# Peptides against a protein of PDB entry 8OXM, part 281

Target 1, 371 residues: chain A of PDB entry 8OXM
Amino acid sequence: FKAEFRLAGGVNLPKIIDCVGSDGKERRQLVKGRDDLRQDAVMQQVFQMCNTLLQRNTETRKRKLTICTYKVVPLSQRSGVLEWCTGTVPIGEFLVNNEDGAHKRYRPNDFSAFQCQKKMMEVQKKSFEEKYEVFMDVCQNFQPVFRYFCMEKFLDPAIWFEKRLAYTRSVATSSIVGYILGLGDRHVQNILINEQSAELVHIDLGVAFEQGKILPTPETVPFRLTRDIVDGMGITGVEGVFRRCCEKTMEVMRNSQETLLTIVEVLLYDPLFDWTMNPLKALYLQQRPEDETELHPTLNADDQECKRNLSDIDQSFNKVAERVLMRLQEKLKGVEEGTVLSVGGQVNLLIQQAIDPKNLSRLFPGWKAWV

## One batch from the design tools (peptide; made by RFdiffusion4, then SolubleMPNN)

Design b2_p25_8_s3 (from b2_p25_8, 13 letters changed)
Fold by OpenDDE base, seed 4:
Parts: sequence; C-alpha cells; structure tokens
Structure b2_p25_8_s3 (fold): chain B 371 residues (1-371), chain A 25 residues (1-25)
Amino acid sequence: as target 1 above (371 residues)
Amino acid sequence: SYEEQIQKEKEEFDKLILEALEKLA
C-alpha cells in the first residue's frame, strides 16, 4: 500500500489507495469505509450473471450489450476494497462538480449547478406543480452538454461514432438491467464513464429491488435517463440504437424469467445481504449537503439494539421480499400498471417514464435530475 | 432440445450462483 491516498468525490469520501500487487502492478483500490460494499459485491455478481445471459443471446452478443462490472472485496458490512475503475470519471464530475465542469465550459451563461440545486431544494417540500415549474425553468437555463464528453475524448470521427455507440449501448443495458433489479435512479456521482470505452460503470448499489420507491422522496423513474444521459447518445437521443438495445436487453431478461427469479429469491433471503431500506440509509441517501455537518458520530452506539425484535421484523421482511419477487415477476412478464405489454411496449413505457419532466421534477433534488 | 439447453443453462447458472454465493460467504 502506498501511504498516499486520494479522496474520490462523494459523500462517503472513499479513499483511493494505490496498491502494488504481488505481480508488481499498481492497482488503484477504492476503500469505502461506510458503504455497504456487500450490496455492491452482490449486485456486481448479479450483473455478471446478467452479462452471461446477454452473451448467450445472439442478438445481445452481436450488439455487445454488457453491464460493466468492477471487483468488490467486501471486508465487512461497512468496509471493503473496491477495485477502483481506473480510467473512469464520475459523470457528475465531468458535468457539474467544478468550475471546469462541462456545463460551465460549454454553457457559461446557464445557471450554475449550485443555482439549479438551490432552486430545486427551495421547492422540495412544495406541490408537484411548483416542482415541475421550477424544474422546467432549471432545465431551460441548464442545457445538456454530455455530448461533449465523447467529442473531447475521441477526436477521430470514426472513433467518436463508435464510442458514442458504445455509450448508448451501455446506457441501454444498464437501464434495463437496472430496472429489472430495481436500481432506480442513480446519483450522477455513482455513474462512472470509462474515458477509453465510453461505457458506464454503476457504483454504490445501495438501492436495489425498488427500495428507492420507499425513500422519503420516492423515486419516480425506472432508471436514470436525464437530459445529459440522453445528450451523450447524440442527435437520435433515446430513439434508434438506445431503444433497440433496451428492447433486446429486455427480451433476454424476460426470456430468462425463471433464472432471474431464482437468483433474486436467493439474494432476497440471504441473511448476509441487507438490501432493505433502513431509516439511516434513507437519511444518508437523501441527505442534504447542509445536513452532513450534523451527523455526529453518535450513530455508532445503538446499532446493537435494533437486532433484537427479530420476530416482527421477520414477518415484515418476508412480506417485503414477497412483494419484491412479485414485482420482479411482473416486470419479467411485461406487466406494467396492471397491463401486459410487449417488449417494445414495456420499453417504450419505461423510456417515457424515465424522460418525463413530471417524474424528474419529483425526484430528490440532491440527485440532480436536471443533469 | 431447447428445453434441455435451458435446463443445462439453468444448471450452469445454478452452479454460478452457488460459486458466487460461496464467494460471498
């Protein structure tokens, strides 16, 4: 281990540690000290399984549809070593983190990321109508720029086109797999983009199985398909390649129903896999930057007592697990809002839900649905 | 048959799950 560590951006201040392997290769490792790395590890395995299904199918294999995975070595429920995704950047860092963010560089007269966040935070407790109006004002004055990622990184037009296609395929695969697994919306810091492949890497998988719907501000989108995410696809947006890749991914998922149900059932009942939303996790996920100062370390003490009332928790847990399995089965049957949809119909509905400004305006402002 | 292939794929997958669960344990 080198003595020097870098802080990766994000609430948990994950430490990037450079490790020299026994092979003499330097490997960056992300040491998360407070995140449920077990959930990340489990979800990475589920992604590998989904990738296996996608590789077996000729249509998805030809399209090179894969969800990018990273190695996770959980050391405890709250600690572990992630293989840091070398050559990746958080999309949020590229877009909005600094004065050098793409929004500031390409749209210097637009609202700052801070102004957008402030405006949306001011309406967080207001009506859906007021949220929508302010979201539309924010969107009008904060135009998407993520197209410039591929343009900056890939100067050759042929390479640029291939990488934009790789990005679009990665978004499609991760969106549909993420929907099936109930990952919901993803914070812009928890989506990395590979600077060489243009593929997305989803990290911090602390929300799964639609647990985002039970957050204090419920998720209203099936996956992150915000304006910048769409802008990265280029002029066709969600049409053409993205839609077709979503459909082909959904076809594989639906055709793998029994397999996926069996996996998820095993995982839901794994006593070591805490997928359930707890109040502390909910508070953490929807914490305001202003509230970061008040989380005094006093939360260390009482974690022991919550284990005791196992029996009533167990019945509630089983009912939640059953509901998750039922909803997964519905998704895999194409049941949306009580109606059985074709793959194309289901994918269309999901895309429409994900891009709907009304749904986006209702998201937690901390997750920056305008980005 | 297609069913045998699905069954074989299921068995290979069950094995992958087991190996994955063993790595989580």
Scores: peptide ipSAE 0.008, ipTM 0.277, DockQ to the pose 0.016
Fold by OpenDDE base, seed 1:
Structure b2_p25_8_s3 (fold): chain B 371 residues (1-371), chain A 25 residues (1-25)
Amino acid sequence: as target 1 above (371 residues)
Amino acid sequence: SYEEQIQKEKEEFDKLILEALEKLA
């Protein structure tokens, strides 16, 4: 282990440690503290299963539809080493880094990322109408720039085109699988992009099974499909390759309903997999920078008093698990708002929901829906 | 060890995935 570490972006400030392996090779490792690495590990296994389903289908295999996975080596119940995705950068770091972010480089006259965040935080407790108006003002003065990622990394036009397609396919696959698994919107620091493949890697999978809908500021989008995410696809945006890859991914997921339900059922009832949203986790995920000062980690909240009757917890848990399974079954049947949709209809609805500025304006400002 | 337990859980889960995938073949 080198004595030096870097902070990775993200909510839990994971530490990137350079390690020399027994083979004499340097490897970057992400040390997460206090994160439920079991949740990340379990979700990686689910992604591997989804990848297996996608590889078995000829149409999705030909399109190379995969979710990028990473190795999780849990060291303890609350700590572990992630094999850091070497050659990845958080999309948030590329886009909105304070020093050299793409928005600042390509759009120097636009609002700063800080100004955008401040404006949206000021209206956080306001009406949906006021949030929408301010969000539209922010969006007008903060134009997307993520198209420049592939342009900076891939100078050869043929390679650039191939990598833009790889990106678009990766967004489509991760969006649809993320919707099925109820990952919701993803913080910009929890989406990594591979600088060589242009594929996305989703990290910090602590919100699953639509538990984002029970946050203090509920999720209003099925997945992250913000303006920069769309801009990275190039001039066609959500049309053409993205839509077709979403449809083909959704088709495979719907045709694999029994498998997906069986696997998710096993996971939901695994006592080692804490997928449930708790108030502390909810507060942490949507904590305001201003509220950081008052959360003294009272380390000493005795684990003792949450001896709530095991029976009432189990019944409440079972009812939540059943609702999650029912909602998963609905999604896999194409049931949206009580209506059965075709794959194309369902994917269209999800895309429209994800790009709707009214839905985006209602998201938690900390998740930067304008990026 | 905790690593052995996680490896075992992973192997059990990988097995469950495989069995679920074999039931559809």
Scores: peptide ipSAE 0.008, ipTM 0.350, DockQ to the pose 0.020
Fold by OpenDDE base, seed 3:
Structure b2_p25_8_s3 (fold): chain B 371 residues (1-371), chain A 25 residues (1-25)
Amino acid sequence: as target 1 above (371 residues)
Amino acid sequence: SYEEQIQKEKEEFDKLILEALEKLA
């Protein structure tokens, strides 16, 4: 181990450790010190399976529809080593870095990322109407710039076009698979972009199976399809390539229903896979700066109330697991709001939900729905 | 040991995943 560590950006301040392997190669490793990397490891296995399903289908194989995966080595319940995706950057670092972010470089007269965040935090406890009005004002004064990522990295027009297609396919595949698995917490620091491939790498997979909907501020979108995410696709936006790649991914997922249900069932009942949302995790994900002062660990939460009978915990857990499986089965049947939709109808509904400014304005300000 | 139980559960899980993948192959 080298004695030098770098802090990666993010709420969890993961440490990038340079490890020299026995082969003399330096490997950058991301050490998460507070998150259960077992969740990331399990979700990477699920992504590998989804990739296998996508490679078997001729239409998705021809389109090279894949989710980027990374190696996870869990070391303990709260520590582990992620293989740092060399040549990736958080989309948030490119877009909204305080010094040299793309928004500041290309839109110097727009609101700063800090001003946008402050405005949305001021209305966090306000009505949905007030949140929507302030979100629309923020969006008007914070215009998308993510198109410039591919333009800066890929100077050759043919390469630029291929990389923009790779990006669009990566967004589509990860959005649909992420929706099926109920992947939440898709903030701009949990999505990396590969500077060479233009593909996305999703990290921090601890909010799965729609557990983001039971957060104190519920998640209201199926995946991240914010204005910058769309701007990276170029002039076609969510139409054409993106929509078709979503439809083809959804078709493969729906046709693989039995396989996906069987594997998710095994995972939901794995005692080592803590997918359930707990109050401490919810507080950690949506901690307000004002709440830092009151989280003195009063160690005196009496041991008595945590002794809910093991039988009642098991029955409550089983009911939650059954509900997750039922909802997964509904998604894979195309059941949305009690209606059976075609693949195209389901994908259209999900796109509309993801881009709806009313849904985006209701998200936790830390998710940065204006980016 | 607790570590041997975790390793055994992991091997059983890896085996279940492999068997599920083999049924898919």
Scores: peptide ipSAE 0.000, ipTM 0.316, DockQ to the pose 0.019
Fold by OpenDDE base, seed 5:
Structure b2_p25_8_s3 (fold): chain B 371 residues (1-371), chain A 25 residues (1-25)
Amino acid sequence: as target 1 above (371 residues)
Amino acid sequence: SYEEQIQKEKEEFDKLILEALEKLA
């Protein structure tokens, strides 16, 4: 191990360490403490299965539709080593990291990331109407810049176009797979971009099966499709390549219904996979610091073993697991709001929900819906 | 500047791609 470590962005401040392998190759490792990496490990296996389904289909294989995966080695219930995706950066670090972020460099007269966050924190307990008004003011004075990522990294026009296409395909695949699995907490520090491939890597997979909807501030979007995410796609935005890749991914997921249901059922009843939202986890996820630089002392969750009677826990757990399976089956049938939709209709509804400024304005301010 | 010229060429290329995608839709 080298004596120097880098902090990766995000609430848990994972440590990036450089290791020399027995083969003499240098490898970056991410050391997470305090998080249950078993959830990440299980979700990586589900993503690998989804990739297998996508590779079997001719249309998704031709489009190279994949969700990026990483190796998770859990060391304990609260610690593990991630094989770090070498050459990745959090999208939040590129966009809004202090004075060096792309927003400050390309839009120096816009609101700072701190000013945007402060304005949204001030209205956090206000009406939905007041939140919407302030969110629109923030968005007007904080214009998207994520197009500059590919422009900075890929100077050759042909390479630049290929990488922007790879980015758009990665967003589409991860958005639809993430929606089917009910993946939440998709803030800008939980999404990495590969500086060589322009593909996204989703990390911190502890909010799954729509458990983000039962947070104190419920999640109101199916996936992250914010203005900067769309700006990275270029002038076509959510149309053309993105929409078609979403539809082709959704077709494969819907046609794989029995396989997906069987695997998710096994996972929901695995006693080693704690996917349920608890009050302490909910509090932790929505106690984000106003400034990403403030090391809030992570409350030692004293293991107050709430000795809840085992019998009442089991009955409540089974009823939640059944509801998750029912909702997954509905998604895979194209049932939205009690109506059966075509693949195109379902994908269109999800895109409209994800880009709706009314939905975005209702998110927890630490999700940074204006980025 | 060289950067402004590259930006303009990228925007022109983006328009050509949009027109091609509209013909394939």
Scores: peptide ipSAE 0.000, ipTM 0.210, DockQ to the pose 0.015

Design b2_p25_8_s4 (from b2_p25_8, 15 letters changed)
Fold by OpenDDE base, seed 4:
Structure b2_p25_8_s4 (fold): chain B 371 residues (1-371), chain A 25 residues (1-25)
Amino acid sequence: as target 1 above (371 residues)
Amino acid sequence: SYKEELEKLKKEFGELIRKALEKLA
């Protein structure tokens, strides 16, 4: 282990530790807290299963539709080393997390990421109308630049085109699988892009089964499909390849209903898998950047003694689990807002919901829906 | 039967999850 660590960013401030293996190879490792590692590890297994379903289907296999997974190596009961996806960068780091971010480089006269965040934080407690107006002003003065990721990394036009397609397919697969599993919106630091494959790697899977909808600022999108995410797809945006890959992924998910329900049911009732939103987790997920400094690591120590008084919590838990399963059944049947939709209709609705500036403007400003 | 195969997959996956969680526990 090197003495130096880096923060990967993201909600849970995972520590990147460089490790020299017994083979003399340096490997970056992501060190997270216990609960986050468990949730990540479980969700990686679910993703691997989804990948198996996608590989069994000819149409999704031909399109190479996969959700990228990473290895979780537990180090201790309280710490694990995630095999950090070597050669990945958080999309937020590339876009906005440094002074040399793509927004600053390509759009030097646009609002800074800080100005955008400040404007949206100022209206956080305001009406939806005020949030929408400020979000539109921010969006006008903070134009997408994520197209430049593939252009910077892949100078050969044929490779560039292939990698842009790989990116688009990765976004489509992760969006639909993420919707089915209820991952919701994803913080820009919790989405990594592989610098070689242009595929996305979702980390920090601390929100699942639509638990983002019960946050103090509820999620309003089925998945992250923000302007930069769309810009990375190129000129066609959500049309053509992305839409078709979403439809083919959704088709496999809907046709795998019994398998997915069975798996999610096992997970929801596993006492070792805490998927439920708790107030501390909710606070942590939607804390202000200013409050990131004050949440001392001490909160991880004492929460051992909240012995769930089993009885009243169990009935409430079971009712939440049942509701999650019911909603998953609806999704897998194409039931949206009480209406049964075709795969194309369902995917269209989800895309429209995900790109709607009204929905995006209502998201927690800390998650940077303008990026 | 498909149901037996599903129950087998459920058990195998549940066991994989449990083993993953036990390693993280």
Scores: peptide ipSAE 0.017, ipTM 0.439, DockQ to the pose 0.018
Fold by OpenDDE base, seed 5:
Structure b2_p25_8_s4 (fold): chain B 371 residues (1-371), chain A 25 residues (1-25)
Amino acid sequence: as target 1 above (371 residues)
Amino acid sequence: SYKEELEKLKKEFGELIRKALEKLA
């Protein structure tokens, strides 16, 4: 192992370490705590299932629709290493790194990432109207630049076009599967991009089954479809390839409802899989430092064994699990706001919800909805 | 049958998930 490490984003500030394998190859590794590794490992198995379903369908197979997965390797009872996707970078590091971020390089006269964050933090406790106005001002003075990722990495026009399509397909697949599973905390440090494939890798999968909606600042979008995410798709934006890939992914998910429901039911009732939101986890998720570079000392999560007083917790747990299963069943039937939608209607509603500046302006400032 | 393939998938994935959880326990 090298002596130097980098911090990834997320609740427990996972460490990225470089190591040399027994084969003499250098590999990056992500080191996380036990609880994060368990949640990530379970969700990776669910993603592998979704990939199997997508490979069986001719339309999704022809489009190469897949979610990128990573291997979880337990090191001890309290720690493990994620096999890091070599040649990945957090989208936040590329876009909004303080020294050499793409926004600073391509838009030097726009607001800095810090100025945008400060403006949104100042209105965090204000009305939704005030949040919307400030968010629109921030967006006007912070224009998207993520198109330049593929332009910098892929100089050949034919390769560039192929990689932009791979990116768009990866966003579509991960957005729809992420919506079905109710994935939250999709901030710019929890989404990596592969520098060779242009595919996304989602990390820190600890907010699932719509538990992001019960945060002190609730999540108001089904997935991350912010202006930079859309800019990476090129001139067509959310239309054409992205929409069609979302529809084909949603069709496979809806046609696989019994499989998805059974597997999620097993997970929800597994005592080893703590998917429920608790007050401490909620606090950690929404106490993001103003500056991503400020190493706030990780408050030692003292193993306060919250002695789950078993009896009253079981009834409340079962009622939450039942509600999660009911909502999953609704999604897989195309039930949105009490109405049954077609695949195209459901996908359209989700896209509109995800790009709505009113929904985006209401997110926690640490989610960086303007990026 | 489609139903038998579905039950086989459910069983295979349930076992993969269980084995993943057991390795992290």
Scores: peptide ipSAE 0.030, ipTM 0.535, DockQ to the pose 0.018
Fold by OpenDDE base, seed 2:
Structure b2_p25_8_s4 (fold): chain B 371 residues (1-371), chain A 25 residues (1-25)
Amino acid sequence: as target 1 above (371 residues)
Amino acid sequence: SYKEELEKLKKEFGELIRKALEKLA
């Protein structure tokens, strides 16, 4: 280990440590000190399986539809080394860094990221109508700029076009796979972009199986498809390549129903995989930035084991697991709101839900739905 | 040890994925 550490951006201030491997190669490692890296490790294996399913299908293989994965090396119950995705940056750091963020650089007369967050925090406890009105005002005065990521990194027009296509495919694949697995907490610090490939890397996979819907402020979108995410696709937006890649990914997922159900069933009943939402985790995920100073609940791993031994908790757990499996089966059948949809119909509904400003305005302000 | 449990979990899950993938082949 080198004595020097760098702070990665984000709430948890993960330490980037340069490690010399036994092979003499320097590897950057992300040391997460508080996150349950077990969830990340398990979800990476699920993503690898989804990638295998996508590679077996000729249509998805030809499109190179993959969800980016990273190697998780757990060091302890609370600490692990993520293989640092060298050459990745959080989309939030590129977009809304206070000093040199793309919004400030390209839209200096728009609201600051701080002003947007403040306005949305002021209405956090207000009606859905008031949240919607303030969200629309914020959106009008905070225009998307993520198109400039590819323009800054890829000066050659042919490379630029290829990378924008890779980005769009990565968003589509991760959105549909993420929806099927019920991934939540997709804030701008939990999504990295590779500066060389333009592909997305999803990190912090602790909210899965729609557990984001049971948060005090429930998640109202199936995946992150905010204005900046769409702006990165360029002039076509969600139409054309993105939609087609979503449809082809969804087709493979639906055709793999038995396999996906079997795997998720085993994960749900795995005693080492704590996917359930608990009150302390919910508080941590939706804590105000101002309140972060006091309550670092040391989520004692010991308190998690003690809770499973109560018979009433086991019955509640089994009912939640059954409900998750039923909902996964519905998704894989194309059942949305009690109606069986075609792949195109289901993908269309999910896109509409994800871009709906009414749904986006209801999200927790820390999710930054205006970005 | 936690590391042994995680290696066991990875092995069990890897085997489960393998079995699920064999049913598709």
Scores: peptide ipSAE 0.009, ipTM 0.435, DockQ to the pose 0.021
Fold by OpenDDE base, seed 3:
Structure b2_p25_8_s4 (fold): chain B 371 residues (1-371), chain A 25 residues (1-25)
Amino acid sequence: as target 1 above (371 residues)
Amino acid sequence: SYKEELEKLKKEFGELIRKALEKLA
């Protein structure tokens, strides 16, 4: 182990530890808590199953539609290490690093990432109208730059074009699979980009099954499709390759309804898989920098098991699990807002919801919807 | 049959989950 550790960005402040293997290779390791590792490990298996379904279909196989997976390695009963994807960087580190971020390099006269964050935090308790106005001002003065990622990494035009297609396919596949599984907390530190493949790696899978909608500030988008995410696709944006890859992924998911429902049912009723949102997790996910001073991790939070009667907990849990299964069944049937949609209609609705500045302006400021 | 293949996939997936959880235990 090197004596130095880096803090990964994100809610759980996962520690990046550089480990020298017995082979003399440096491996970056992401250290997380036990429960987060279990949730990440289970979701990686669900992603592997989704990849198996995508590889069985000729149209998704030809398009090489996959969600990137990583290995979870347990270290101890209370800690484990995620194999840090060697040659990945958080999209937030590339875009909004204070020293050398792409926004500062390519748009030096725009608002700083700090100014954008401050403006959105000042209106956090304000009306939706005030949030929308400030979000539009921030967006006007913070223009997208993520197109430069592929331009910096891939100098050959033919390689650049293929890598931009790989990126666009990765965004499409992960967006649709993420929507079906109800993945939340898709902030810019929970999405890594591979510097060699241009594919995305989604980490920190602790908000699933639409549990982001029951946060104090509800999640209002189905996936991250912000202006920088779109800018990385190049001039076509959400049209052409992205839309077609979303439609083909959604078609495979809908045609695999029975398999997906059964797997999610097994997971929802597994007593070792805590997917439910709890008040401490919700507070931690949407903690304000001002509130950091008082939340000493009192190690004694274990003792306030409010012993709700085991019977009332079980009945309440079963009702939440049933609602999650019913909502998953609706998604897989194309039922949106009480209407049955075609694959193209459903994908179009999800894209419109994800890019709507009214939905984006309502997100928690820590999600950085302007990036 | 499709049903037998689905039950096989369920069993294989359940064994994969269990083996992953046992490694994390």
Scores: peptide ipSAE 0.029, ipTM 0.572, DockQ to the pose 0.017

